# Peptides against a protein of PDB entry 6KZJ: the designs that were tried, part 23

Target 1, 71 residues: chain A of PDB entry 6KZJ
Amino acid sequence: SPDLLSEVSEMKQDLIKMTAILTTDVSDKAGSIKVKELVKAAEEEPGEPFEIVERVKEDLEKVNEILRSGT

## One batch from the design tools (peptide; aimed at target 1 E45)

Design b2_p29_2 (made by RFdiffusion4)
Pose (drawn by RFdiffusion4):
Structure b2_p29_2 (pose): chain A 69 residues (1-26, 29-71), chain P 29 residues (1-29)
Amino acid sequence: SPDLLSEVSEMKQDLIKMTAILTTDVKAGSIKVKELVKAAEEEPGEPFEIVERVKEDLEKVNEILRSGT
Amino acid sequence: EEEREEALSIVRDVYKKVLALEKKLSEML
């Protein structure tokens, strides 16, 4: 559905913002369009499996930021 | 500095997974 795509678009923008905060990359040469396109093509599994992995990674980032380790 | 670098790596990896999710959801739609 379009609502699912819009939520994912908002997540993508949140991750760009997080990248800008965390990076020391001083045209943002650390972000490679070709790597992004390849990853979009090659990430395995259906959406549910991908979402589970995204959730696990976000929980890990949250723990780093909240606890400091 | 190590935790910041780790968080950034994970955030970029999640970003690539979100692009794949967008692509799969767009195809299904």

Design b2_p29_2_s1 (made by RFdiffusion4, then SolubleMPNN; from b2_p29_2, 19 letters changed)
Fold by OpenDDE base, seed 3:
Parts: structure tokens; C-alpha cells; sequence
Structure b2_p29_2_s1 (fold): chain B 71 residues (1-71), chain A 29 residues (1-29)
């Protein structure tokens, strides 16, 4: 569905912005997005879309907890 | 900071998951 794909695209854009914020050292390339590598790694992700969404929610919660702690 | 690094790694993992989600949604069409 084009609407679902658009929503996923918007989430990706938000996460890209987060990586930029989380990258503190300008020389640190940890926040650099390599689309080709992500695409290849994505092919290894198991499960149906719903299962992937559940993992996304879990990992977002972990990120939230880390950032909320302030440390 | 280790926590900030972990948050970054998790964020990158989520990006990978979203790419996988995109691909699987496209394959269903």
C-alpha cells in the first residue's frame, strides 16, 4: 500500500535525523547512513511485517529509555 | 557515552528493520 510505504518512509526520515543528533563527534561516521548495506541487511530480517513492527516498537522503547535517563 | 552509543546502534537497527518492512510490503503487492 502506498500509504503504508509513505508512513515507513517518514519513520525512516525521523530516525535518520535521530542518528545525526546522537552523533556527537563530527569525525564519527557511526551516524552515516549506507543505504546499500541497510538494504542487504534488510533481506536477512526474518518474519512477517507484523513481527518486524513489534521489534521496531521494542527497540524504540529501548531508545526512549536510554534517552530519558539522560546518561 | 556508552548509553548514547547504544541508542545510536539501536536507531540504526530500527532503520534496517524499516527497510526490511518496506521490502516485505512491496513484495506483498
Amino acid sequence: as target 1 above (71 residues)
Amino acid sequence: DKNRKEALELTMKILQQLEALKKKLEELE
Scores: peptide ipSAE 0.639, ipTM 0.929, DockQ to the pose 0.786
OpenDDE base, seeds 1, 2, 4, 5: peptide ipSAE 0.638, 0.638, 0.639, 0.640; ipTM 0.929, 0.929, 0.929, 0.929; seeds 4, 5 fail the geometry check

Design b2_p29_2_s2 (made by RFdiffusion4, then SolubleMPNN; from b2_p29_2, 14 letters changed)
Fold by OpenDDE base, seed 5:
Structure b2_p29_2_s2 (fold): chain B 71 residues (1-71), chain A 29 residues (1-29)
Amino acid sequence: as target 1 above (71 residues)
Amino acid sequence: SAAREEALKLVLEILKRLLALEKKLKEKA
């Protein structure tokens, strides 16, 4: 749906921003990563799109916890 | 730090998944 596509697009943009910030704090490796290569390497995840998004949100919470607590 | 590097790896993996999903959604449109 258009609404889900919009949500995915927004999440994607936020993650790109996070990548840039984290790269400056860790290494230059991510700075050389091409998004187009990620697209080529991307494989379909099983499940309905809304289920995939919910799993992604859960995994993002793990990222947030690491960044907040350092663990 | 190791924790921030791990976070970066996770972010990149999630981004990869979202790119795949975006492609899937566009194909259905």
Scores: peptide ipSAE 0.636, ipTM 0.910, DockQ to the pose 0.623
OpenDDE base, seeds 1, 2, 3, 4: peptide ipSAE 0.635, 0.634, 0.635, 0.633; ipTM 0.910, 0.910, 0.910, 0.910

Design b2_p29_2_s3 (made by RFdiffusion4, then SolubleMPNN; from b2_p29_2, 15 letters changed)
Fold by OpenDDE base, seed 5:
Structure b2_p29_2_s3 (fold): chain B 71 residues (1-71), chain A 29 residues (1-29)
Amino acid sequence: as target 1 above (71 residues)
Amino acid sequence: DENREKALKLVMEILKRLEALEKKLRELE
């Protein structure tokens, strides 16, 4: 699904930017995270791609809740 | 703070999942 792939790619890019903002690492490597290195073997999430995206969106909302907690 | 650390951890986990999903989607094409 080209549309879904595009959405996933955009989400990934946005999260990379978020990581750069949230990280306290002051090295020149900040913001240059290679996401592919985070993936471990045999860790395939079950479900159809659309369902996985929906679960990811739920977890993104958790991130937003944490960040807007006011603490 | 603790919340920032929690958020960062969750974001990194989500990034991992998205990278895996991208690969899966490309394989399905």
Scores: peptide ipSAE 0.632, ipTM 0.920, DockQ to the pose 0.596
OpenDDE base, seeds 1, 2, 3, 4: peptide ipSAE 0.629, 0.630, 0.632, 0.630; ipTM 0.919, 0.920, 0.920, 0.920

Design b2_p29_2_s4 (made by RFdiffusion4, then SolubleMPNN; from b2_p29_2, 16 letters changed)
Fold by OpenDDE base, seed 4:
Structure b2_p29_2_s4 (fold): chain B 71 residues (1-71), chain A 29 residues (1-29)
Amino acid sequence: as target 1 above (71 residues)
Amino acid sequence: DENRKKALELVKKILEQLLALEKKLKEEM
């Protein structure tokens, strides 16, 4: 689905920006994005697109809860 | 700082899933 691809691509870009914002130091391992390794690991996990999107939504909510805590 | 670290870890996990999904979607086209 081209519409789903566009949505996924947009979310991906937003998360890359979030990574930059959340990273305090460029030397932090936490800020390192190894795209090839990330893709490889996720490809081994079975799941239909809908199931993957639901997991993404769950994790996004967790991120939002952490950021909204203000502490 | 701990919450920020946790948030960053989750962001990476989500990005991992989205990158794999993006690849799958492109392969279908």
Scores: peptide ipSAE 0.584, ipTM 0.904, DockQ to the pose 0.708
OpenDDE base, seeds 1, 2, 3, 5: peptide ipSAE 0.581, 0.582, 0.581, 0.583; ipTM 0.903, 0.903, 0.902, 0.904; seed 3 fails the geometry check

Design b2_p29_3 (made by RFdiffusion4)
Pose (drawn by RFdiffusion4):
Structure b2_p29_3 (pose): chain A 69 residues (1-26, 29-71), chain P 29 residues (1-29)
Amino acid sequence: SPDLLSEVSEMKQDLIKMTAILTTDVKAGSIKVKELVKAAEEEPGEPFEIVERVKEDLEKVNEILRSGT
Amino acid sequence: TPKEKALEIVKKTYKKVLALEKKLQEMYE
C-alpha cells in the first residue's frame, strides 16, 4: 500500500538525518549511489524479514544512544 | 567508539530500508 511506502520513505529520511548527525564525512562522498542501488537489488527476503532485521538494528542503535555503550 | 558503531549500523540499515521500499513498490504495482 502507498501508506506502507510513505512510512518507509519517512524512515529513510530519518536515517539520512541520523547519518548527518553521526558522520565526520567532511558532496557526501561516504554515501555511494552504486552501493545503494546494489543493496536495493540484493538484500534477501520478503519485506517482513527485512523489517525484522531493520527493527533489530534500530534497537541496537537505540541502546547505544540511550545507554552510551 | 559507540558513535562510529552507531553510524555503521545506521548506514547498513539505510541500505535495507532501500531494498524494503523497492520490494513494497513492486508488490504495489

Design b2_p29_4 (made by RFdiffusion4)
Pose (drawn by RFdiffusion4):
Structure b2_p29_4 (pose): chain A 69 residues (1-26, 29-71), chain P 29 residues (1-29)
Amino acid sequence: SPDLLSEVSEMKQDLIKMTAILTTDVKAGSIKVKELVKAAEEEPGEPFEIVERVKEDLEKVNEILRSGT
Amino acid sequence: SEEEREKALELVKDTYKKVLALEKKLEEE
């Protein structure tokens, strides 16, 4: 559905913002368009399996930011 | 610390690539 896509687009923008905060990359040469396109093509599994992995990774980042380790 | 910051950034960039693949698969469906 379009609502699912819009939520995912918002997540993508949130991750860009997080990248800008965390990076020391001084045209943002650390972000490679070819790597992004390849990853979009090659990430395995259906949306549910991808979402589970994204959730796990976000929980890990949250633990780092909240606990400091 | 610098180590935790680099680790958080790596995870954020990896997650970003997974979100692009998720967006592409949802568009196909």

Design b2_p29_5 (made by RFdiffusion4)
Pose (drawn by RFdiffusion4):
Structure b2_p29_5 (pose): chain A 69 residues (1-26, 29-71), chain P 29 residues (1-29)
Amino acid sequence: SPDLLSEVSEMKQDLIKMTAILTTDVKAGSIKVKELVKAAEEEPGEPFEIVERVKEDLEKVNEILRSGT
Amino acid sequence: LSEEEREEALKLVKKVYKQVLALEKKLEE
């Protein structure tokens, strides 16, 4: 559905903002369009499986930021 | 955060970003 896509688009923008905060990359040469396109093509599994991995990774980032380790 | 902890958070954020692009593509299909 379009609502699912819009939520995912918002997540993508949140991750860009997080990248800008965390990076020391001094045209943002650390972000490679070809790597992004390849990853969009090649990430395995259906949306549910991808969402589970995204959730695990976000929980890990949250623990780093909240606890400091 | 230490430099190591910052780099690890950024690595995870970039990985999630690539997974979100693949998710968008699969939802569009």

Design b2_p29_5_s1 (made by RFdiffusion4, then SolubleMPNN; from b2_p29_5, 11 letters changed)
Fold by OpenDDE base, seed 2:
Structure b2_p29_5_s1 (fold): chain B 71 residues (1-71), chain A 29 residues (1-29)
Amino acid sequence: as target 1 above (71 residues)
Amino acid sequence: LTPEQREEALKLVLESLKRLEALEKKLKE
């Protein structure tokens, strides 16, 4: 679906911006993140495209909660 | 944000990004 692909692209762009905001050059914690585990999680993602997008939106809400509560 | 909070948020964001990249690949196949 072109509409779904566009939505995914927009979400990716938002996530890239969030990555830039959250990444700092004063902490090595970002380098300790298990990239292989993240890739594996993506490859093993079950469900239809819409379900995957909904799960991502749920995680983004968790991010927003962290940002709000950490202020 | 504490360092732990920022790390958790960053993990969630990076995982989400990888998941969307995988999904995008599937959608284009």
Scores: peptide ipSAE 0.639, ipTM 0.920, DockQ to the pose 0.546
OpenDDE base, seeds 1, 3, 4, 5: peptide ipSAE 0.637, 0.637, 0.637, 0.637; ipTM 0.920, 0.920, 0.920, 0.920

Design b2_p29_5_s2 (made by RFdiffusion4, then SolubleMPNN; from b2_p29_5, 11 letters changed)
Fold by OpenDDE base, seed 5:
Structure b2_p29_5_s2 (fold): chain B 71 residues (1-71), chain A 29 residues (1-29)
Amino acid sequence: as target 1 above (71 residues)
Amino acid sequence: LSEEQRKEALELTMKILKRLEALEKKLKE
């Protein structure tokens, strides 16, 4: 679906910006991110594309809650 | 944000980003 693909692309762009904002130290980023584990989890995620997007949105809300309550 | 809060948010963000990258590949197949 081109509409869903566009939405995913926009979300990715926003998240990249967020990582730049949240990362204040290279050591923080390197120490917090297990790339191999993240990739495996992503590739093995079950469900239809629309279901995955909905789960992603739920998880994004957790990020938003942290940002909202921590400032 | 505290350091702990920032790290948690960053971890979640990166995890979600990888999930979206995988999804993007599926959508293009």
Scores: peptide ipSAE 0.659, ipTM 0.913, DockQ to the pose 0.562
OpenDDE base, seeds 1, 2, 3, 4: peptide ipSAE 0.657, 0.656, 0.658, 0.657; ipTM 0.913, 0.913, 0.912, 0.913

Design b2_p29_5_s3 (made by RFdiffusion4, then SolubleMPNN; from b2_p29_5, 10 letters changed)
Fold by OpenDDE base, seed 1:
Structure b2_p29_5_s3 (fold): chain B 71 residues (1-71), chain A 29 residues (1-29)
Amino acid sequence: as target 1 above (71 residues)
Amino acid sequence: LSKEQREEALKLVMESLKRLEALEKKLKE
């Protein structure tokens, strides 16, 4: 679906911005993130596209909670 | 944010990003 693709693209762009912000104070630890394992998890994730997007949104809510509670 | 909190948030964001990148690839196939 072109609508879903557009949504995914927009979410991705937002996450890139968040990554840049969060890396500012933890640059030394950013390299320790297991990117390879993150990629594997992404490639092996089951479910239809819509379901995957919903799971991502759930994790983004966790991020929002961390940001709110840590201020 | 504590350092630990920021690291956790960063992990979640990066994982989400990789998941979306994989999904985007599938959607374009």
Scores: peptide ipSAE 0.644, ipTM 0.919, DockQ to the pose 0.556
OpenDDE base, seeds 2, 3, 4, 5: peptide ipSAE 0.642, 0.641, 0.642, 0.644; ipTM 0.919, 0.919, 0.919, 0.919

Design b2_p29_5_s4 (made by RFdiffusion4, then SolubleMPNN; from b2_p29_5, 8 letters changed)
Fold by OpenDDE base, seed 5:
Structure b2_p29_5_s4 (fold): chain B 71 residues (1-71), chain A 29 residues (1-29)
Amino acid sequence: as target 1 above (71 residues)
Amino acid sequence: LSEEQRKEALELVMKIYQQLLALEKKLKE
């Protein structure tokens, strides 16, 4: 669906913006991000679209909890 | 946010981004 693809693209752009906001200089723990783990996770079987969406929702909820509790 | 919280949030955001890339591939099949 072109509409759904558009929504996904928009969400990707939003996440890039969030990345910029959350990233700090090298003086803090930003460099300790487990990049290898993220890469390996991405290489695993993603599953069907529904399953991916559910994982996205779950992880977004975790992000929201962090942002809410940290303010 | 603490540094640890910010790092965790950033890791999650990056993970979600990768998930969306996978989703795009599936949607284009």
Scores: peptide ipSAE 0.662, ipTM 0.937, DockQ to the pose 0.593
OpenDDE base, seeds 1, 2, 3, 4: peptide ipSAE 0.658, 0.661, 0.660, 0.661; ipTM 0.937, 0.938, 0.938, 0.938

Design b2_p29_6 (made by RFdiffusion4)
Pose (drawn by RFdiffusion4):
Structure b2_p29_6 (pose): chain A 69 residues (1-26, 29-71), chain P 29 residues (1-29)
Amino acid sequence: SPDLLSEVSEMKQDLIKMTAILTTDVKAGSIKVKELVKAAEEEPGEPFEIVERVKEDLEKVNEILRSGT
Amino acid sequence: SPEREEALKLVRETYKKVLALEKKLSEML
């Protein structure tokens, strides 16, 4: 559905913002368009499996930011 | 710090997973 896509688009924008905060990359050469396209093509599994991995990674980032380790 | 570098690594890896999710959802739609 379009609502699912819009939520995912908002997540993408949140991650760009997080990248800007965390990076020391001083045209943002650390972000490679070809790597992004390849990853979009090659990430395995259906959406549910991808979402589970994204959730696990976000929980890990949250723990780092909240606990400091 | 190592924690910061690890957070950034995970954020960028997650970003690539979100692009693949967006592509699969768009195809299904």

Design b2_p29_6_s2 (made by RFdiffusion4, then SolubleMPNN; from b2_p29_6, 14 letters changed)
Fold by OpenDDE base, seed 2:
Structure b2_p29_6_s2 (fold): chain B 71 residues (1-71), chain A 29 residues (1-29)
Amino acid sequence: as target 1 above (71 residues)
Amino acid sequence: SEAQKRALELVMETLKRVEALKKKLEEEA
C-alpha cells in the first residue's frame, strides 16, 4: 500500500541518518552508502513483507539497546 | 567505541532488509 511504502521510505531515511551519525564517531572519514549494492543484496532477503517488517523491528530494538546501554 | 561499531553494523544490515522490503512493496503495487 502507499501508506506502508511511505513508512518504509521514512525508515530507510532514518537508518541512513543513524549510519551517518555512527560512522562519524567511529571513523575519521564518513562512509559512503552504496544504495545500488544494498538493493542487489536485498534481492536475496527471504520472506513476505510482514516477515521482513518483524525482523526490521527486532533489529531496531537491538540498535536502541546498544545505544542506550553501551553494550 | 565497540558498542558504536556494533550498532553501525546492525544499522547497515537493517538498512539492507528495509530496502528488500521496499522493493517487494514496489513490486506488489
Scores: peptide ipSAE 0.464, ipTM 0.866, DockQ to the pose 0.817
OpenDDE base, seeds 1, 3, 4, 5: peptide ipSAE 0.454, 0.452, 0.445, 0.454; ipTM 0.861, 0.859, 0.861, 0.860

Design b2_p29_7_s1 (made by RFdiffusion4, then SolubleMPNN; its pose is not in this set)
Fold by OpenDDE base, seed 4:
Structure b2_p29_7_s1 (fold): chain B 71 residues (1-71), chain A 29 residues (1-29)
Amino acid sequence: as target 1 above (71 residues)
Amino acid sequence: SPREEALELVKKMLYQVEALKKKLEEIAE
């Protein structure tokens, strides 16, 4: 589904932006992400699409808790 | 630190989303 792929792509972009915001590295290389390495690793381990979505939701909840409370 | 933990979680999510994208692309073939 083109719409679904677009949605996933947007989600990826949002996560990249979040990474840049959360990084404490102030060097010129700050925000650098080895995307290809993450992609390669992602090709293994995770389950089926629905299972991945559920895990993402769970991790997002944890991130939100940290950002909201600072703890 | 909490911020460091959040960063690691976001990276993990990115990993998961990339896996999701690949699986969806495979299904779309």
Scores: peptide ipSAE 0.574, ipTM 0.915, DockQ to the pose 0.809
OpenDDE base, seeds 1, 2, 3, 5: peptide ipSAE 0.568, 0.567, 0.572, 0.567; ipTM 0.913, 0.913, 0.914, 0.913

Design b2_p29_7_s2 (made by RFdiffusion4, then SolubleMPNN; its pose is not in this set)
Fold by OpenDDE base, seed 2:
Structure b2_p29_7_s2 (fold): chain B 71 residues (1-71), chain A 29 residues (1-29)
Amino acid sequence: as target 1 above (71 residues)
Amino acid sequence: SPREEALELVLEMLKRVEALKKKLEELAA
């Protein structure tokens, strides 16, 4: 789906912006979550593309909460 | 640190999104 591809492209851009912010931000106020809880093999993540996008959105929400709350 | 952990998570998510984009582009071709 072209619309889904566009959404994924926007998500990629948002994540790139987040990495830039996190690498330059001197603040240590961020929460902790285990990387092992995320799918390591990105190419082998189960589910249809739309389902995978929803999982990534859920994880993004968690990351944002960690950054806001510091926990 | 928590900040570094957050960065690692975001980088991993970036890998996932890049993989998705590649798959979708292949399907569209």
Scores: peptide ipSAE 0.487, ipTM 0.883, DockQ to the pose 0.396
OpenDDE base, seeds 1, 3, 4, 5: peptide ipSAE 0.485, 0.486, 0.479, 0.479; ipTM 0.882, 0.882, 0.880, 0.885

Design b2_p29_7_s3 (made by RFdiffusion4, then SolubleMPNN; its pose is not in this set)
Fold by OpenDDE base, seed 1:
Structure b2_p29_7_s3 (fold): chain B 71 residues (1-71), chain A 29 residues (1-29)
Amino acid sequence: as target 1 above (71 residues)
Amino acid sequence: SPREEALELVKKMLYQVEALEKKLKEEAE
Protein backbone atom coordinates (compact mmCIF):
# COMPACT_ATOMS: atom_id res chain seq x y z
CA SER B 1 0.00 0.00 0.00
CA PRO B 2 1.35 3.42 -0.96
CA ASP B 3 -0.26 4.96 2.13
CA LEU B 4 1.41 2.43 4.42
CA LEU B 5 4.76 2.90 2.66
CA SER B 6 4.50 6.66 3.20
CA GLU B 7 3.76 6.20 6.89
CA VAL B 8 6.66 3.77 7.32
CA SER B 9 9.04 6.13 5.50
CA GLU B 10 8.03 8.99 7.79
CA MET B 11 8.57 6.80 10.85
CA LYS B 12 12.04 5.91 9.56
CA GLN B 13 12.94 9.57 9.15
CA ASP B 14 11.78 10.34 12.70
CA LEU B 15 13.87 7.47 14.08
CA ILE B 16 16.94 8.68 12.17
CA LYS B 17 16.54 12.10 13.77
CA MET B 18 16.12 10.56 17.22
CA THR B 19 19.21 8.41 16.70
CA ALA B 20 21.28 11.45 15.76
CA ILE B 21 20.12 13.42 18.81
CA LEU B 22 20.70 10.56 21.25
CA THR B 23 24.09 9.76 19.70
CA THR B 24 25.32 13.30 20.31
CA ASP B 25 23.88 13.29 23.82
CA VAL B 26 25.31 9.90 24.85
CA SER B 27 29.11 9.65 24.91
CA ASP B 28 31.47 6.61 24.58
CA LYS B 29 28.86 4.00 23.54
CA ALA B 30 27.03 6.40 21.24
CA GLY B 31 28.83 5.25 18.10
CA SER B 32 28.48 1.56 18.88
CA ILE B 33 26.39 -0.28 16.32
CA LYS B 34 25.66 -4.00 16.63
CA VAL B 35 24.50 -4.47 13.05
CA LYS B 36 24.20 -8.27 13.09
CA GLU B 37 22.07 -8.26 16.23
CA LEU B 38 19.83 -5.46 14.98
CA VAL B 39 19.39 -7.15 11.59
CA LYS B 40 18.37 -10.39 13.31
CA ALA B 41 15.83 -8.53 15.42
CA ALA B 42 14.33 -6.95 12.31
CA GLU B 43 14.23 -10.20 10.32
CA GLU B 44 12.68 -12.16 13.18
CA GLU B 45 9.97 -9.58 13.87
CA PRO B 46 6.70 -11.46 13.42
CA GLY B 47 3.43 -10.18 12.07
CA GLU B 48 1.93 -8.36 9.13
CA PRO B 49 3.04 -4.81 8.24
CA PHE B 50 0.25 -3.25 10.31
CA GLU B 51 1.24 -5.26 13.38
CA ILE B 52 4.90 -4.26 13.01
CA VAL B 53 3.92 -0.59 12.75
CA GLU B 54 1.84 -0.89 15.91
CA ARG B 55 4.76 -2.49 17.77
CA VAL B 56 7.05 0.35 16.71
CA LYS B 57 4.47 2.89 17.89
CA GLU B 58 4.34 1.14 21.27
CA ASP B 59 8.13 1.26 21.53
CA LEU B 60 8.06 4.97 20.68
CA GLU B 61 5.95 5.43 23.79
CA LYS B 62 8.58 3.52 25.78
CA VAL B 63 11.36 5.73 24.42
CA ASN B 64 9.42 8.87 25.29
CA GLU B 65 8.80 7.57 28.80
CA ILE B 66 12.50 6.78 29.32
CA LEU B 67 13.61 10.22 28.13
CA ARG B 68 10.94 12.07 30.10
CA SER B 69 11.22 10.20 33.41
CA GLY B 70 14.86 9.13 33.26
CA THR B 71 13.82 5.54 33.95
CA SER A 1 21.83 4.40 31.56
CA PRO A 2 18.31 5.43 30.58
CA ARG A 3 19.61 7.42 27.60
CA GLU A 4 21.70 4.45 26.44
CA GLU A 5 18.67 2.20 26.75
CA ALA A 6 16.60 4.64 24.72
CA LEU A 7 19.30 4.81 22.04
CA GLU A 8 19.47 1.02 21.72
CA LEU A 9 15.69 0.81 21.46
CA VAL A 10 15.61 3.49 18.76
CA LYS A 11 18.34 1.68 16.81
CA LYS A 12 16.36 -1.56 16.95
CA MET A 13 13.20 0.20 15.80
CA LEU A 14 15.10 1.86 12.95
CA TYR A 15 16.23 -1.50 11.57
CA GLN A 16 12.70 -2.89 11.94
CA VAL A 17 11.26 0.04 10.01
CA GLU A 18 13.98 -0.12 7.35
CA ALA A 19 13.31 -3.83 6.83
CA LEU A 20 9.57 -3.18 6.56
CA GLU A 21 10.09 -0.31 4.12
CA LYS A 22 12.26 -2.56 1.95
CA LYS A 23 9.57 -5.26 1.88
CA LEU A 24 6.87 -2.75 0.98
CA LYS A 25 8.98 -1.29 -1.84
CA GLU A 26 9.72 -4.76 -3.20
CA GLU A 27 6.01 -5.56 -3.09
CA ALA A 28 5.35 -2.51 -5.26
CA GLU A 29 7.87 -3.61 -7.91
Scores: peptide ipSAE 0.641, ipTM 0.920, DockQ to the pose 0.591
OpenDDE base, seeds 2, 3, 4, 5: peptide ipSAE 0.638, 0.639, 0.639, 0.638; ipTM 0.921, 0.921, 0.921, 0.920

Design b2_p29_8 (made by RFdiffusion4)
Pose (drawn by RFdiffusion4):
Structure b2_p29_8 (pose): chain A 69 residues (1-26, 29-71), chain P 29 residues (1-29)
Amino acid sequence: SPDLLSEVSEMKQDLIKMTAILTTDVKAGSIKVKELVKAAEEEPGEPFEIVERVKEDLEKVNEILRSGT
Amino acid sequence: LSEEEREEALDIVRSVYKKVLALEKKLEE
């Protein structure tokens, strides 16, 4: 549904913002369009499996930021 | 955060970003 896509678009923007905060990359040469396109093509599994992995990774980032380790 | 913890968080965030692009593509299909 369009609502699912819009939530994911908002997540993508949140991740760009997080990248800008965390990076020391001094045209943002650390972000490669070809790598992004390849990853969009090759990430395995259906949306549910991808979402589970994204959730796990976000929980890990949250723990780093909240606890400091 | 230490430099190591910052770099780890950033790598994870960029990895999640690539997975979100794949999620968008799969939802569109």

Design b2_p29_8_s1 (made by RFdiffusion4, then SolubleMPNN; from b2_p29_8, 13 letters changed; failed a check: too like the target's own chain)
Amino acid sequence: LTEEQRKEALELTLEILKRLLALEKKLKE

Design b2_p29_8_s2 (made by RFdiffusion4, then SolubleMPNN; from b2_p29_8, 11 letters changed)
Fold by OpenDDE base, seed 5:
Structure b2_p29_8_s2 (fold): chain B 71 residues (1-71), chain A 29 residues (1-29)
Amino acid sequence: as target 1 above (71 residues)
Amino acid sequence: LTEEQREEALKLVMEILKRLLALEKKLKE
């Protein structure tokens, strides 16, 4: 689905921005350097699309909780 | 955010990104 692919693409871009925001040390290059490794690791991600979406939702909730509690 | 909170959030974000890459691949299949 083009719509879903566009949404995923947008989310990826947003997460890259978040890595830049959360990185305060110039020695911590997690956002940029790790992308290639993530692409390879993604090939091993188990489960159907709906299962992956559920895991994404869980971790997004955790991120939101951290950001909220830290402000 | 504490340093610990920031690092935890960063780890989660990276994990989500990995899963989105996997999702993207599966949606194209």
Scores: peptide ipSAE 0.658, ipTM 0.921, DockQ to the pose 0.798
OpenDDE base, seeds 1, 2, 3, 4: peptide ipSAE 0.656, 0.655, 0.656, 0.655; ipTM 0.920, 0.920, 0.920, 0.921

Design b2_p29_8_s3 (made by RFdiffusion4, then SolubleMPNN; from b2_p29_8, 12 letters changed; failed a check: too like the target's own chain)
Amino acid sequence: LTEEQRKEALELVMEILKRLLALEKKLKE

Design b2_p29_8_s4 (made by RFdiffusion4, then SolubleMPNN; from b2_p29_8, 13 letters changed)
Fold by OpenDDE base, seed 4:
Structure b2_p29_8_s4 (fold): chain B 71 residues (1-71), chain A 29 residues (1-29)
Amino acid sequence: as target 1 above (71 residues)
Amino acid sequence: LTPEQREEALKLVLEILKRLEALEKKLKE
């Protein structure tokens, strides 16, 4: 689905920006982060793409709660 | 944010990013 792909791409870009803000390594440039080098391998996530996106959004709320409460 | 909060948020963001990268590749197949 092209609409879903666009949504995923937008979410990814937002998270990359968040990573740039949260990282303590000042040598890291925004948008140049290679996730595969920072996160351990994981099995393929089951379910339809739209279901995976919904689960991701649920997990993102944990991040949002930290950011809001840490003001 | 405290250092602990920042590290937790960063860890979560990176994990989610990896999931989205995998999904994006799958969608482009």
Scores: peptide ipSAE 0.644, ipTM 0.918, DockQ to the pose 0.533
OpenDDE base, seeds 1, 2, 3, 5: peptide ipSAE 0.644, 0.643, 0.643, 0.643; ipTM 0.918, 0.918, 0.918, 0.918

## One batch from the design tools (peptide; aimed at target 1 L5 A41 P46 V56)

Design b2_p30_1 (made by RFdiffusion4)
Pose (drawn by RFdiffusion4):
Structure b2_p30_1 (pose): chain A 69 residues (1-26, 29-71), chain P 30 residues (1-30)
Amino acid sequence: SPDLLSEVSEMKQDLIKMTAILTTDVKAGSIKVKELVKAAEEEPGEPFEIVERVKEDLEKVNEILRSGT
Amino acid sequence: SLTEEERQEALKLVEKVFKQVLALEKKLEE
């Protein structure tokens, strides 16, 4: 559905913002369009499996930021 | 506050999730 895509688009923007905060990359040469396209093509599994992995990784980032380790 | 190592680890995970979100967008569009 379009609502699912819009929520995912908002997540993508949140991740760009997080990248800008965390990076020391001084045209943002650390972000490679070809790598992004290849990853969009090659990430395995259906959406549910991808979402589970995204959730696990976000929980890990949250633990780093909240606890400091 | 985070050490340099902890910051790099957070960024790596954020960049990984970003690539997974692009694949999720593509698969939802299909």

Design b2_p30_1_s2 (made by RFdiffusion4, then SolubleMPNN; from b2_p30_1, 10 letters changed)
Fold by OpenDDE base, seed 1:
Structure b2_p30_1_s2 (fold): chain B 71 residues (1-71), chain A 30 residues (1-30)
Amino acid sequence: as target 1 above (71 residues)
Amino acid sequence: SLTPEQRQEALELVMKILKRLEALEKKLKE
C-alpha cells in the first residue's frame, strides 16, 4: 500500500529526529544500545503490515508517556 | 526534564521502533 508506505516513512523520519533529541554526546549509555537485539525484534514482527503499524503506534505511546513525564 | 534513565529508556524504545519500521519498509517495497 502506497499510503501505508508513506506513513511508515514519515514515522521513521520523525523517530530519527527524536533520536537526535534524546541522544547525548558520546556517552556509555548511548553506546550500550544492543543493535543485534533490535534487529532480531524487527525480523520477528508478525502480522500484516497494517497490524504492525498499529502495534508500533501503541508502543510509541510509551515513548510519549516518558516524554510527557519529563516535562 | 528527563532523568538520564528516562532518556535512555525513551531512546531504546525509539531505536527499537525504528528497526521495526525499517523492516516493515523493506516488506512494503517488495
Scores: peptide ipSAE 0.647, ipTM 0.915, DockQ to the pose 0.525
OpenDDE base, seeds 2, 3, 4, 5: peptide ipSAE 0.647, 0.646, 0.647, 0.647; ipTM 0.915, 0.915, 0.915, 0.915

Design b2_p30_1_s3 (made by RFdiffusion4, then SolubleMPNN; from b2_p30_1, 10 letters changed)
Fold by OpenDDE base, seed 3:
Structure b2_p30_1_s3 (fold): chain B 71 residues (1-71), chain A 30 residues (1-30)
Amino acid sequence: as target 1 above (71 residues)
Amino acid sequence: SLTKEQREEALKLVMEILKRLLALEKKLKE
């Protein structure tokens, strides 16, 4: 749906911002640098959209846990 | 603040999430 596509777009932008925050050295990997590679890798992601969403939510929770532990 | 290891782990997760979002986006457009 267009609503979900919009949400995905917003999330992508947020994650790019997060990569910038988490990258402290120019030698660090950045999302912007590997987007092309990620696009190719994304073609191998299995599952229906709702399953991918659940995996995303799970990993977001892990990210949040790490961020909270560092505050 | 986050240790280097914590930051790298978070970054890895973020990259994986981004990959999945790209996959999701492609699937939604199919």
Scores: peptide ipSAE 0.643, ipTM 0.916, DockQ to the pose 0.776
OpenDDE base, seeds 1, 2, 4, 5: peptide ipSAE 0.640, 0.641, 0.640, 0.642; ipTM 0.916, 0.917, 0.916, 0.917

Design b2_p30_1_s4 (made by RFdiffusion4, then SolubleMPNN; from b2_p30_1, 10 letters changed)
Fold by OpenDDE base, seed 2:
Structure b2_p30_1_s4 (fold): chain B 71 residues (1-71), chain A 30 residues (1-30)
Amino acid sequence: as target 1 above (71 residues)
Amino acid sequence: SLTEEQRKEALELVMKSLKRLEALEKKLKE
């Protein structure tokens, strides 16, 4: 649906911003992250669109916990 | 402040989520 697509697009933009915030050295961080595996896992993830979005939101809560613990 | 490992973990979660949404977005547009 267009509403879901809009939500996904907005979330994606937020994540891009978070990536920029968390990245201190793109070369160092990118080299230690297995992007190829992340792409594969993302493409193969089962479930309805709303389920995938909820999983993303759950992981973002984990990110928030990490950020809070470091302050 | 965050340790390097904490930053890495957070970044991995964010990147994973981003890839999920990119994959989902492609599916939704098909």
Scores: peptide ipSAE 0.663, ipTM 0.919, DockQ to the pose 0.544
OpenDDE base, seeds 1, 3, 4, 5: peptide ipSAE 0.662, 0.663, 0.663, 0.663; ipTM 0.919, 0.919, 0.919, 0.919

